# Peptides against a protein of PDB entry 4ASU, part 206

Target 1, 270 residues: chain A of PDB entry 4ASU
Amino acid sequence: ATLKDITRRLKSIKNIQKITKSMKMVAAAKYARAERELKPARVYGVGSLALYEKADIKTPEDKKKHLIIGVSSDRGLCGAIHSSVAKQMKSEAANLAAAGKEVKIIGVGDKIRSILHRTHSDQFLVTFKEVGRRPPTFGDASVIALELLNSGYEFDEGSIIFNRFRSVISYKTEEKPIFSLDTISSAESMSIYDDIDADVLRNYQEYSLANIIYYSLKESTTSEQSARMTAMDNASKNASEMIDKLTLTFNRTRQAVITKELIEIISGAA
Target 2, 83 residues: chain B of PDB entry 4ASU
Amino acid sequence: FTFASPTQVFFNSANVRQVDVPTQTGAFGILAAHVPTLQVLRPGLVVVHAEDGTTSKYFVSSGSVTVNADSSVQLLAEEAVTL

## One batch from the design tools (peptide; made by RFdiffusion4, then SolubleMPNN)

Design b2_p21_6_s4 (from b2_p21_6, 14 letters changed)
Fold by OpenDDE base, seed 2:
Structure b2_p21_6_s4 (fold): chain B 270 residues (1-270), chain C 83 residues (1-83), chain A 21 residues (1-21)
Amino acid sequence: as target 1 above (270 residues)
Amino acid sequence: as target 2 above (83 residues)
Amino acid sequence: SAAVAEAVRAALERVVERERA
C-alpha cells in the first residue's frame, strides 16, 4: 500500500472511532435511564405474572393455536440482542410445530421481521415498528396489547420472548406465558378464585397483557442499551488497535520510501 | 402485599393489616386470609393499613388487584400517587 | 564524496518535507 492509501485508511478509521465513541456515550445515557426505569417496571411486571405462576394455568392438549411474541427493537449495533430473541422464537416455533400446534408470530420491533420474515412470513400476524427511538411507555404497551386482542387471531396460549436484563455486561433471553381469556376462564385451577365476573376477567386479562408487554419492553430496552454500549466500546477499541497497526505500517512504509529514494540518488550519482 | 405502578413501587412483598381498594364493582377491603379473587380498579382511593396502625392513602387511576390462595396480593395500578 | 553526501542530505530534506505536507 502507498503512503497515500494508508493515510486515507487511517483517516477513515479515526472517523469511525469518533462515531463509535459518540454512540457509546449516547447508549450509556439511555442505559442509565433505562436501568432506573426498569426497577419499578420489574416489580410491576413480575407482579402481573404472579397469577399465572400461582394458578398454574394449563392449556388443554387439544388446543392448538399458539402465539409467539418476540420483543426487541428497530435499532441495530447492539450485539446479539435481536438474534438471541429470533433464535429462541425459531426454536419455540419449531418445537410447537413438531407438537402439531399452529403457530403465529408477532414481532415487536422491525429487527424481528428483518431476521424471520423470509423463513416465517406465513406465520407473521403483525410487526410493530418505531420501537427503540424513545423509552417505551405503558401507553405503548397498551397499544400493542390492544392490537393483539383485536387481531382476530384466537390463540389458546402464547409465549412472549424477550431479553431480561441481568447486568451491564449480561442479559438472558427468556420466555413468559400468555393465555387467552378463554384459556384462563376455562382453567380448572382458576376455580379457587371466587365469583369472577366475565367482564372483570376480560378487563383483568387486558391489563395483564399490557403489563407483561410493558415489562418485556423495559427489560428489552435496558438489555439493548447495555449491549449497544458494550458493542460500541468494543468497536472503539478495535478501531484503536487498527489505528496503531496502520500507524506502524505507515512509519515502516515511509522509511522504505526514503531508503529507496536514497538508493536511487546514490546509484544515479555513481 | 405488593403495590406498584409502572413507574413507582409503593409496597414490595410487605405485610399489611388491611388494604381498601376501589373496584369497578365497588370498594372492598382485603384482610388477612381473604378469599382468592381478581378485580379491576376504578379511579379512587387506596387505603393501606399497616400492622403498626399507620394508614397510608393513595389515589389510583385504573389497574388490577389479585388476591391469591397463599394470601399474596398484587395491586397493580396504571397510575398511582401518594396522598 | 562530499558532493554525494550533500546531494543525499538535500534529497532527504526534500523527502521529509514532502512527507510532512
Scores: peptide ipSAE 0.010, ipTM 0.812, DockQ to the pose 0.004
Fold by OpenDDE base, seed 5:
Order: sequence, then structure tokens, then C-alpha cells
Structure b2_p21_6_s4 (fold): chain B 270 residues (1-270), chain C 83 residues (1-83), chain A 21 residues (1-21)
Amino acid sequence: as target 1 above (270 residues)
Amino acid sequence: as target 2 above (83 residues)
Amino acid sequence: SAAVAEAVRAALERVVERERA
């Protein structure tokens, strides 16, 4: 490699490092905000899920329609965030199919569709795009919930799959249950709840769905930004190491060139 | 007793004496050992009576309230403000 | 994540290799 080639490479890598450092800072800022907003969202979301845990709602085995909601975003460069969700979606879909269930998929974020389109295109009901540019709001979650409820797919049970935030360096892909209105209304365990009006229950379920979606979005966003920050940090470090290696190579090559030139001058002058 | 909005937590697994909630079917008070129920909130006032006798008032827009068999209560409002 | 770091590393290595070739 010529000195010029090495110099060009060094310049290129330095530019990449600058970009990755910048992206790290942006991700860090978004992460800090997301983490703050996640605190109340988690209480809210976990509170919404409490009914399902306490009521021990069971779907009859004869019910075959299952909905999988994968929650991610449109934006890349965040490590295994998208692939983790997609992997679990695939696993869940396969398990359900093996159990004789019909599976339909909703993707929140375009990246899920990108990963699963080839293998699961026929199972997709809808994909929500433009996720991840702005922090998710409850309004966003409500829109998704409404679209799901209006999709015409009469699921019995479902699963929402998302990355739960653990720490700045850790997330875990998790699954939470979602139930149809019919499943809830017919559940024997719900008999202990006194005089629930059908309209009330319907509205309650709409809120419940919006609540869990909102919660999942907040967990996902926080996990994503954290993962991106880490990824960009690692990329920056890798770039730094390469810069160091290339710099050493440059210096060695430069010395060799100078030595050669000196020898040529000395030999030509003799 | 848990009372939260998507953006703010007012009570998290707290012990309270009574919570008055505005529901679509009518306002009612949730006491200890209240029968399990599900309700949807209408815009109105939530009044939380603490064990120490302190009363806190909140305005809520919409949402849900759940009273479970284990006496846990989840009041989840879309919008809520302290009064 | 290790994957992005690896991808960036791989991309950088490819750039380095292309420039060596």
C-alpha cells in the first residue's frame, strides 16, 4: 500500500469515527429522555397488565386465532434490538403453528417487516411505519390499538413482543399476553368481577390494549437508544484501534520510503 | 392502590383508605375489600383518602379502574392532574 | 452491540482491503 492509500484510509476511518461519536451522543440524549419517560410508563403499563395476571385468563384450546404484535422501530444501527424481537416472533409463530393455531402478525416499526417479510409475509396484517423518529406518545399507541381492533381479524389471544429495558447495558426480549374482548368476557375467572356492563368491558379492553402498546413502545424505545449508544461506542473504539494500526503502518512505510530515497540519492551521487 | 397516567405516577402500590372515582356508570367509592369490578373513567374528580386522613383531589380525563379480588386497585387515567 | 461493532469493523476492514488491493 502506498502512503497515499494509507492516508486515504486513515481519513476515511477518522470520518467514520467522528460520525459514530456523534451518533453516540445523539443516542445518549435520546436514551436519557426515554429512561425518564419510561418510569411512569412502566408503572402505568404494569398496572394495566395486573388484571390479566390476577384473573388468570385462560384461552380455551379450541380457540385457534392468535395475534403476534412485534414492537420495534424503523431505525437501524442499534445492535440486536430488531433481530431479537424478530427471532422471538418467529419462535412464537412456529410454536403456535405447531399447536394448530392460526397466527397473524402486526409489526410496529418497519424493521420487523424487513426481517420477516420473506418468511412470514402472508401472516402480516399491518405494519406501522414512522416509528422511532419521535418518542412514542399515548396517542400513537391509541392509533395502533384502534387499527388492530378494526383490522377485522378476530383473534382469541395474542402476544406482544418487545424489548424490556433492564439497564444501560442490558435489555431482554419479553412477551406479554393480549386477549380479545370475547376471550375476556367468556373467561370463567372473570365471574368474580361484579356486574360488568358489556359496553364498559369493551371500552376497558380498548384502554387495556392501548396501555400495553404504549408501555411496550416505551420499553422498546429505551432499550433501542441504549443499545444504539453502546453500539456506537463500540464502533468508535474499533475505529480508534484501526486508526492506531494504520498510523503505525503509515509511519513504517514513510520511514521505508525516506530510507529508500536517501539510499538512491547517496548511490546516485557516488 | 396504584394511580398513574402514561406520564405521571401519583400512587404506586400505596395503602389508602378510600378512593372516589368518576365512572361512566356512576361515581363510586372504593373501600378496603371492595368487590372486584372493572370500570371506565369519565372526566371528573378523583378523591384519594389516605390512611392518615389526608385527602388529595385529582382531575382525570378518561381511563380505567380495576378492583381485584386481592384488594389491589389500578386507577389508570389517560390524563390526570393534581388539584 | 457486538453485531454493529462487528459490522462496522467489517466495513472498515473492507475499506482497508479495497484500498490495499
Scores: peptide ipSAE 0.021, ipTM 0.831, DockQ to the pose 0.011; fails the geometry check
Fold by OpenDDE base, seed 1:
Structure b2_p21_6_s4 (fold): chain B 270 residues (1-270), chain C 83 residues (1-83), chain A 21 residues (1-21)
Amino acid sequence: as target 1 above (270 residues)
Amino acid sequence: as target 2 above (83 residues)
Amino acid sequence: SAAVAEAVRAALERVVERERA
């Protein structure tokens, strides 16, 4: 490579490094906010799930309709965030199909659709786009919940799959259960709850669904921002290493050029 | 007793004497060993009576309240403010 | 020779200038 070629490559990589550093800082700011907002959201969401854990609600074996909700976003450059969710969705769908269940899929965020459209297009009910540009609100979760409930798909049981935030360097893809109104109302374990009106139970389930979706969005967002921050940091480091290597090559090439020119001068002066 | 909104936690696994909640079926007081129940909140006043005799008041919009067999209570409001 | 020295100097200056560009 000529000195000119090396210089051009150096400039290009330095520009990339500037971009990745800037993106890291943006992700860091968004992460800090997301982490703060996750604290109350987790208490709220876990509180909503407490009923299902304590009541030990089981779906009858003869029930066949299963809903999978994958939670992610529209935004890339965040490592394995999207692929992790998609991988677990695929695994769950395959297991359920093998068990003779009907599986339908909802994608929260366009990246889920992007990954799964070829293999699972027929199973998709809806994909929610425009996710990840701004922090999710309870209103956003309510809209998703309402659309699901009004979709006309009568699922028996479902699962919501999302990345739970562990630390700035760690997330875990997890699954939480979703139950239909019919499943809850027919559960034997619910008999201990006294004098529950059908309308009350319906409204309660609507809130429960919205609560769980909100919780999953907050976990997902925090995980995504932390992963993006890490990805951009790694990219910046890789760029730095490449700059160092090219700089060494440049220096060696420069010295060789100088040596060659000196030899030519000496030879020509004779 | 857990009382939270999506954006704020007021009580997290706390012990309280009594919680008065506004529900769609009517306002009622949750005491220790209250029977398990599920209710939906209506806009109104929540009053928390602590074991030390202190009383705290809150306004809530909508949400849910769960009383479990183990006497745990989850009060989850969409919006809540301290009065 | 002085001529060789000057040629070397000129060559080095060209290399330095190319590096700055």
Scores: peptide ipSAE 0.010, ipTM 0.803, DockQ to the pose 0.004
Fold by OpenDDE base, seed 4:
Structure b2_p21_6_s4 (fold): chain B 270 residues (1-270), chain C 83 residues (1-83), chain A 21 residues (1-21)
Amino acid sequence: as target 1 above (270 residues)
Amino acid sequence: as target 2 above (83 residues)
Amino acid sequence: SAAVAEAVRAALERVVERERA
């Protein structure tokens, strides 16, 4: 490589490093906000899931329609955030198919579609785009919930798959159940609850779905921002190491060029 | 007793004496050992009666309330403000 | 921003590939 080539590479990597450092800072700021907003969201979301945990709602085996909702975002450069969700979605879909279930998939965030569309195109119902630019709001979750309910796919049971935030350096892909109105209304475990008006139950379920989606979005966002921060930090470090290596190469090459030129001058070959 | 909105937690697994909630079917009071039920909130006043005798008032929008068999209660409002 | 992100990703991937190599 010529000195010019090395210099060009150095400049390029230095610019990349600047970008990754900047992205790290942005991710850090977004993470801090996301983490703060996750605290109440978690209480809210876990509260919504409490019914399902306590009632131990079971879907009859004869019910075959299963919905998988994968939650991520549109944005890349966040490590394994998207691939982890996609991997679990694939696994779940395969397991359900093996059990004789019909599986349909919804992707929250374009990255899910980008990963799964090629292999699971026939199973995709809808993909929600424009996720991740702004912190998710309950309104966003409500829109998603409404669209799901209006999709025309009458699922019996569903799984929402998302990355649960553990710490700045750790997330875990988790699955939470989603139940159709019919499944909840027919569940034997629901018998302990007083006669619930059908309209009330419907509305309740709509809120429940929105709540769970909101919760999943908040968990996902926090996980994503933390992962991006880490990824950008790693990228910056890698760039730094490469800069150091290239700088050494540059210096050696420069010395070699100078030496060659001197030899040519001394030998009269110039 | 858990009372939260998406953005704020008012009570988290707290012990309370009574919670008055506005539901679509009417307002009702949740006391200890209330029968399990699911309800949907209507916009209105939530009144929390603490064990120490203090009363807190909140305005809530839509949402849900769950009373479980174990006497746990989840009051989840889309929006809620302290009054 | 997406183009920049892709460029960064591509550049980083190239860096990683070179280091493995």
Scores: peptide ipSAE 0.023, ipTM 0.846, DockQ to the pose 0.013

Design b2_p21_7_s1 (from b2_p21_7, 15 letters changed)
Fold by OpenDDE base, seed 1:
Structure b2_p21_7_s1 (fold): chain B 270 residues (1-270), chain C 83 residues (1-83), chain A 21 residues (1-21)
Amino acid sequence: as target 1 above (270 residues)
Amino acid sequence: as target 2 above (83 residues)
Amino acid sequence: ELEEKRRELLARIAAAAAAAA
């Protein structure tokens, strides 16, 4: 490589490093906010899931319709965030299909659709786009819940798949159950709840669905921002290492050129 | 007893004497060892009576309240403010 | 031509020394 080639490469890598450093700082700011907002959201979301855990709601084996909600975003450059969710969705869909279940999919965020389009396009009910530019609100979750309820798809049981935040360096793809009103109403374990009006139960279930979606969005957002911050940090470090290597190569090449020129001067060949 | 909104936690696994809640079926008091029930909230006043005799008042919007067989209670409001 | 090359070389050496300092 000529000195000019090395210089051009150095300039390019330095520019990449500047971009990745800037993106790291942006991700860090978004992460800090997301983590703060996740604290109450987790208490709220876990509180909503408490009924299903305590009541041990089971879906009868003869019920075949299963809904998978994958939660992610539209935004890239965050490591394995999207692929982890998609991988678990694929696994779950395959397992359910093998068990003779009908599977439909809802994607929250365009990246889920992008990954699963070729293999699962016919199973998608809807994809929600424009996710991840701003922090998710309860209003956003309620819109998603409403769209699901109005879709006309009469699922028996569902799974919401999202990345749960553990730490700045760790997330885990998790699954939480979603139940239809009919499944809840028919559950034997619900008999202990006294004098529950059908309209009350419907409203309760709709609210619960919105709560769980909201919770999943908050977990997903926090995980994504932390992963993006890490990815951008790694990219910046890799760029730094390449700069160092190319700088050494530049210096060696320069010395070789100088040596050659000196020999030409001494020999009188020029 | 857990009482939270999407953005704020007021009580997290606390022991309380009584919680008065506004539900669509009417306002009622949740005492210790109340029978399991599910209700949806209407806009109104929540009153929490702590074991130490402290009384706290809140205004809530929509939401839900769950009383479980294990005497755990989850009060979840879309919006809630201290009064 | 040799004197010009010598001057260029000296200039490059000086620039390299300044960058190393």
Scores: peptide ipSAE 0.008, ipTM 0.815, DockQ to the pose 0.004
Fold by OpenDDE base, seed 3:
Structure b2_p21_7_s1 (fold): chain B 270 residues (1-270), chain C 83 residues (1-83), chain A 21 residues (1-21)
Amino acid sequence: as target 1 above (270 residues)
Amino acid sequence: as target 2 above (83 residues)
Amino acid sequence: ELEEKRRELLARIAAAAAAAA
């Protein structure tokens, strides 16, 4: 490589490093906020899921319609955040199909669609875009819940797949159940709740869905920002190492060029 | 007893004596060992009676309340403020 | 738009709960 080529590459990598450092700082700020906002959201979301944990709701085997909601975002550069969710979605879809179930998919965030569109295009009901620019709100979750309820797809059961935040260096892709009104109302374990008005139960399920979606969004966001921060840190370190290597190469090449020029001068060949 | 909004936690697995909740079917008091039920909140006043005899009041928007067989209660309001 | 949809959902939930009362 010529000195010019090395210099150009050095400049490029230095610029990348600057960008990745800046992105790291932005991700760090977003992560700090997301983590603070996740604390109450987790209590809220786990509280909403408590019924389903305590009332072991079973879907009858003859019920075949299953909904998968994958929760991610529109933005990349966050390691395996999107691919982990997509992988779990694919696995779940394949398992359900093998069991003779009909599977439909909702993607929260454009990255899910980007990964799954080629293989699962016919299974997609809707994809929600513009996810990840702003922290998710309960309003956002409510909109997603509303769109799902208005989709006309009469699922029996479903799953929401998202990355649960563990720590700044760890997340885990998890699945939580979603049940239709019919499934919840017909569940034997719900018999202890028999005095519930049908309209009340419907409203309750609408809130439950919104609550679970909100929780999943908050977990996903926190995981994503943490992963992005880590990814940008790693990218910055890798860039630094490459700069060091290229700088050494530059110095060696420069010395070689100088030596060659001196030899040419001394030999009179110049 | 858990009482939370999406943005704030008021009680997290706490022991309380009684919680009065505004439901659309009527206000009811959740006592210890209340029968399992699911209700939807209407905007109104929530009153929490602590075991120490203290009473706290909250205004809540819509939401849900769950009373489980194990006497655990989840009060989940979209919005809630201390009064 | 999202806020409007949220309000609509909440209104529907509130209406259904009121009807059950």
Scores: peptide ipSAE 0.028, ipTM 0.873, DockQ to the pose 0.553; fails the geometry check
Fold by OpenDDE base, seed 4:
Structure b2_p21_7_s1 (fold): chain B 270 residues (1-270), chain C 83 residues (1-83), chain A 21 residues (1-21)
Amino acid sequence: as target 1 above (270 residues)
Amino acid sequence: as target 2 above (83 residues)
Amino acid sequence: ELEEKRRELLARIAAAAAAAA
């Protein structure tokens, strides 16, 4: 490689390093906010799931319509965040198909679509875009819930798949159940609850859906920002190492060029 | 007893004596060993009676209330503020 | 548009709650 080539490469990598460092800082700030906002969101979301856990809602085996909601974002450069969700979605879809269930998919975030659309295009109901630029709000979750409810797909049971935040260095892809109103209303385990008005139950379920979606978005966002921060840190370190290596190569090459030029001058071969 | 909004937690697995909640069907008091029920909140006042005798008041928007068989309660409001 | 949809959902929830009352 010529000195010029090495110099160009050095400049390029240095620029990349600057970008990755900047992105790391941005991700760190977003992570810190996301983590703070996740604390109440988790209590809220887990509270919404408490019914399903305590009542042990089961979908009859004869019910075949299953909805998979994958939660991620539109933004890349966050390690395995999207692929982890997609992998779990694929696994779940395959398991459900093997069980003779009909599977439909909703993607929250364009990255889910990007990964799964080609292979699962026939199963996609809708993809929600413009996810991840701003912190998710309950309003955002409500919109997603509304669009889901208005999709016309009458699922019996669903799975919401998202990355649960564990720590700055760890997340886990998890699945939480979503049940249709009909499934909840017909569940034997619900018999312990007093006679619930059908309209009340409907409203309750609408809130539950929005709540769970909101929770999943908050978990996903926190996980994503953390993962991005880590990814950008790693990229910056890798760039640093490459810069060091190329700098050494540059110095050696420069010395060789100078030496060659001097020899040519001295030898009169010039 | 858990009482939270999407952005704030007021009670997290706390023991309380009584919680008065505004529902669309009417306000009711949740006491210890209340029968399991699901309710939807209407905008109104939530009153939490702590075991120590203190009373806290909150204004809530819409949301849900769950009373489980194990006497756990989840009060989840879309919006809530301390009064 | 998203805010409108949110409002619609909230209105629907409120209406259902009112109807249950």
Scores: peptide ipSAE 0.025, ipTM 0.864, DockQ to the pose 0.606; fails the geometry check
Fold by OpenDDE base, seed 2:
Structure b2_p21_7_s1 (fold): chain B 270 residues (1-270), chain C 83 residues (1-83), chain A 21 residues (1-21)
Amino acid sequence: as target 1 above (270 residues)
Amino acid sequence: as target 2 above (83 residues)
Amino acid sequence: ELEEKRRELLARIAAAAAAAA
């Protein structure tokens, strides 16, 4: 490689390093905000799931319609965030299909669709785009919940799959249950909840769904920003290492060129 | 007793004497060992009566309240503010 | 090995740019 080629490569990698470093800082700021906002959101979301845990709602085996909601975003460069969710969605879909269930899929974020569309296109009901540019709001979750409820797909039970935030360096893909209004209303374990008006239960379920979606979005966002920060840090380090290696190569090549020029001068060879 | 909005936690697994909530079917008080129920909140006043006799007031928007068989309560408001 | 890493980085950046666009 000529000195010119090495210099061009160095310049390119230095530019990449600047970009990745900037992206790291942006991700860090978004992560810090997401983590702060996750604290109350987790209490809120876990609270919304308490009924399902305490009531031990069981879906009869004869019920065949299952909905999988995968929660991610539209944005890349965050390591295995999207692939982790997609992997679990695939696994769950396969298990349910093997059990004779009908499976439909909703993707929150375009990246899930990008991964699963070819293999699961027939199972997709809807994909929600424009996720991840701004922090998710309860309004966003409500819109998703309403669209799901109005989709015309009458599921019996469902699963929401998302990345739960553990730490700045760790997340875990998790699944939480979603139940239809009919499943909740018919569940034997719900009999202890007396005198629940059907309209009240419907409204309650709408809030429950929105709450769970909101929670999942907050967990996902925090996990994603953390993972992106790490990915950009790693990219910056890799770029740094490459710069160092190329700089050494440049110096060696420069010395060789100088030596050659000196020999040509000394030998009189043009 | 857990009382939270999407953005703020007011009570997290706290012991309280009574919680008065505004619901679509009417306002009711949640006492210790209240029967399990599910309700939807209407905009209004929430009053939390602590065991020490102190009362805290909150204005809430829409949301849900769950009273479980184990006497745990989840009050989840879309918006809530301390008064 | 360095070229592969460079290609991978560039591919990731390109994918990110495409996703951000």
Scores: peptide ipSAE 0.000, ipTM 0.825, DockQ to the pose 0.013

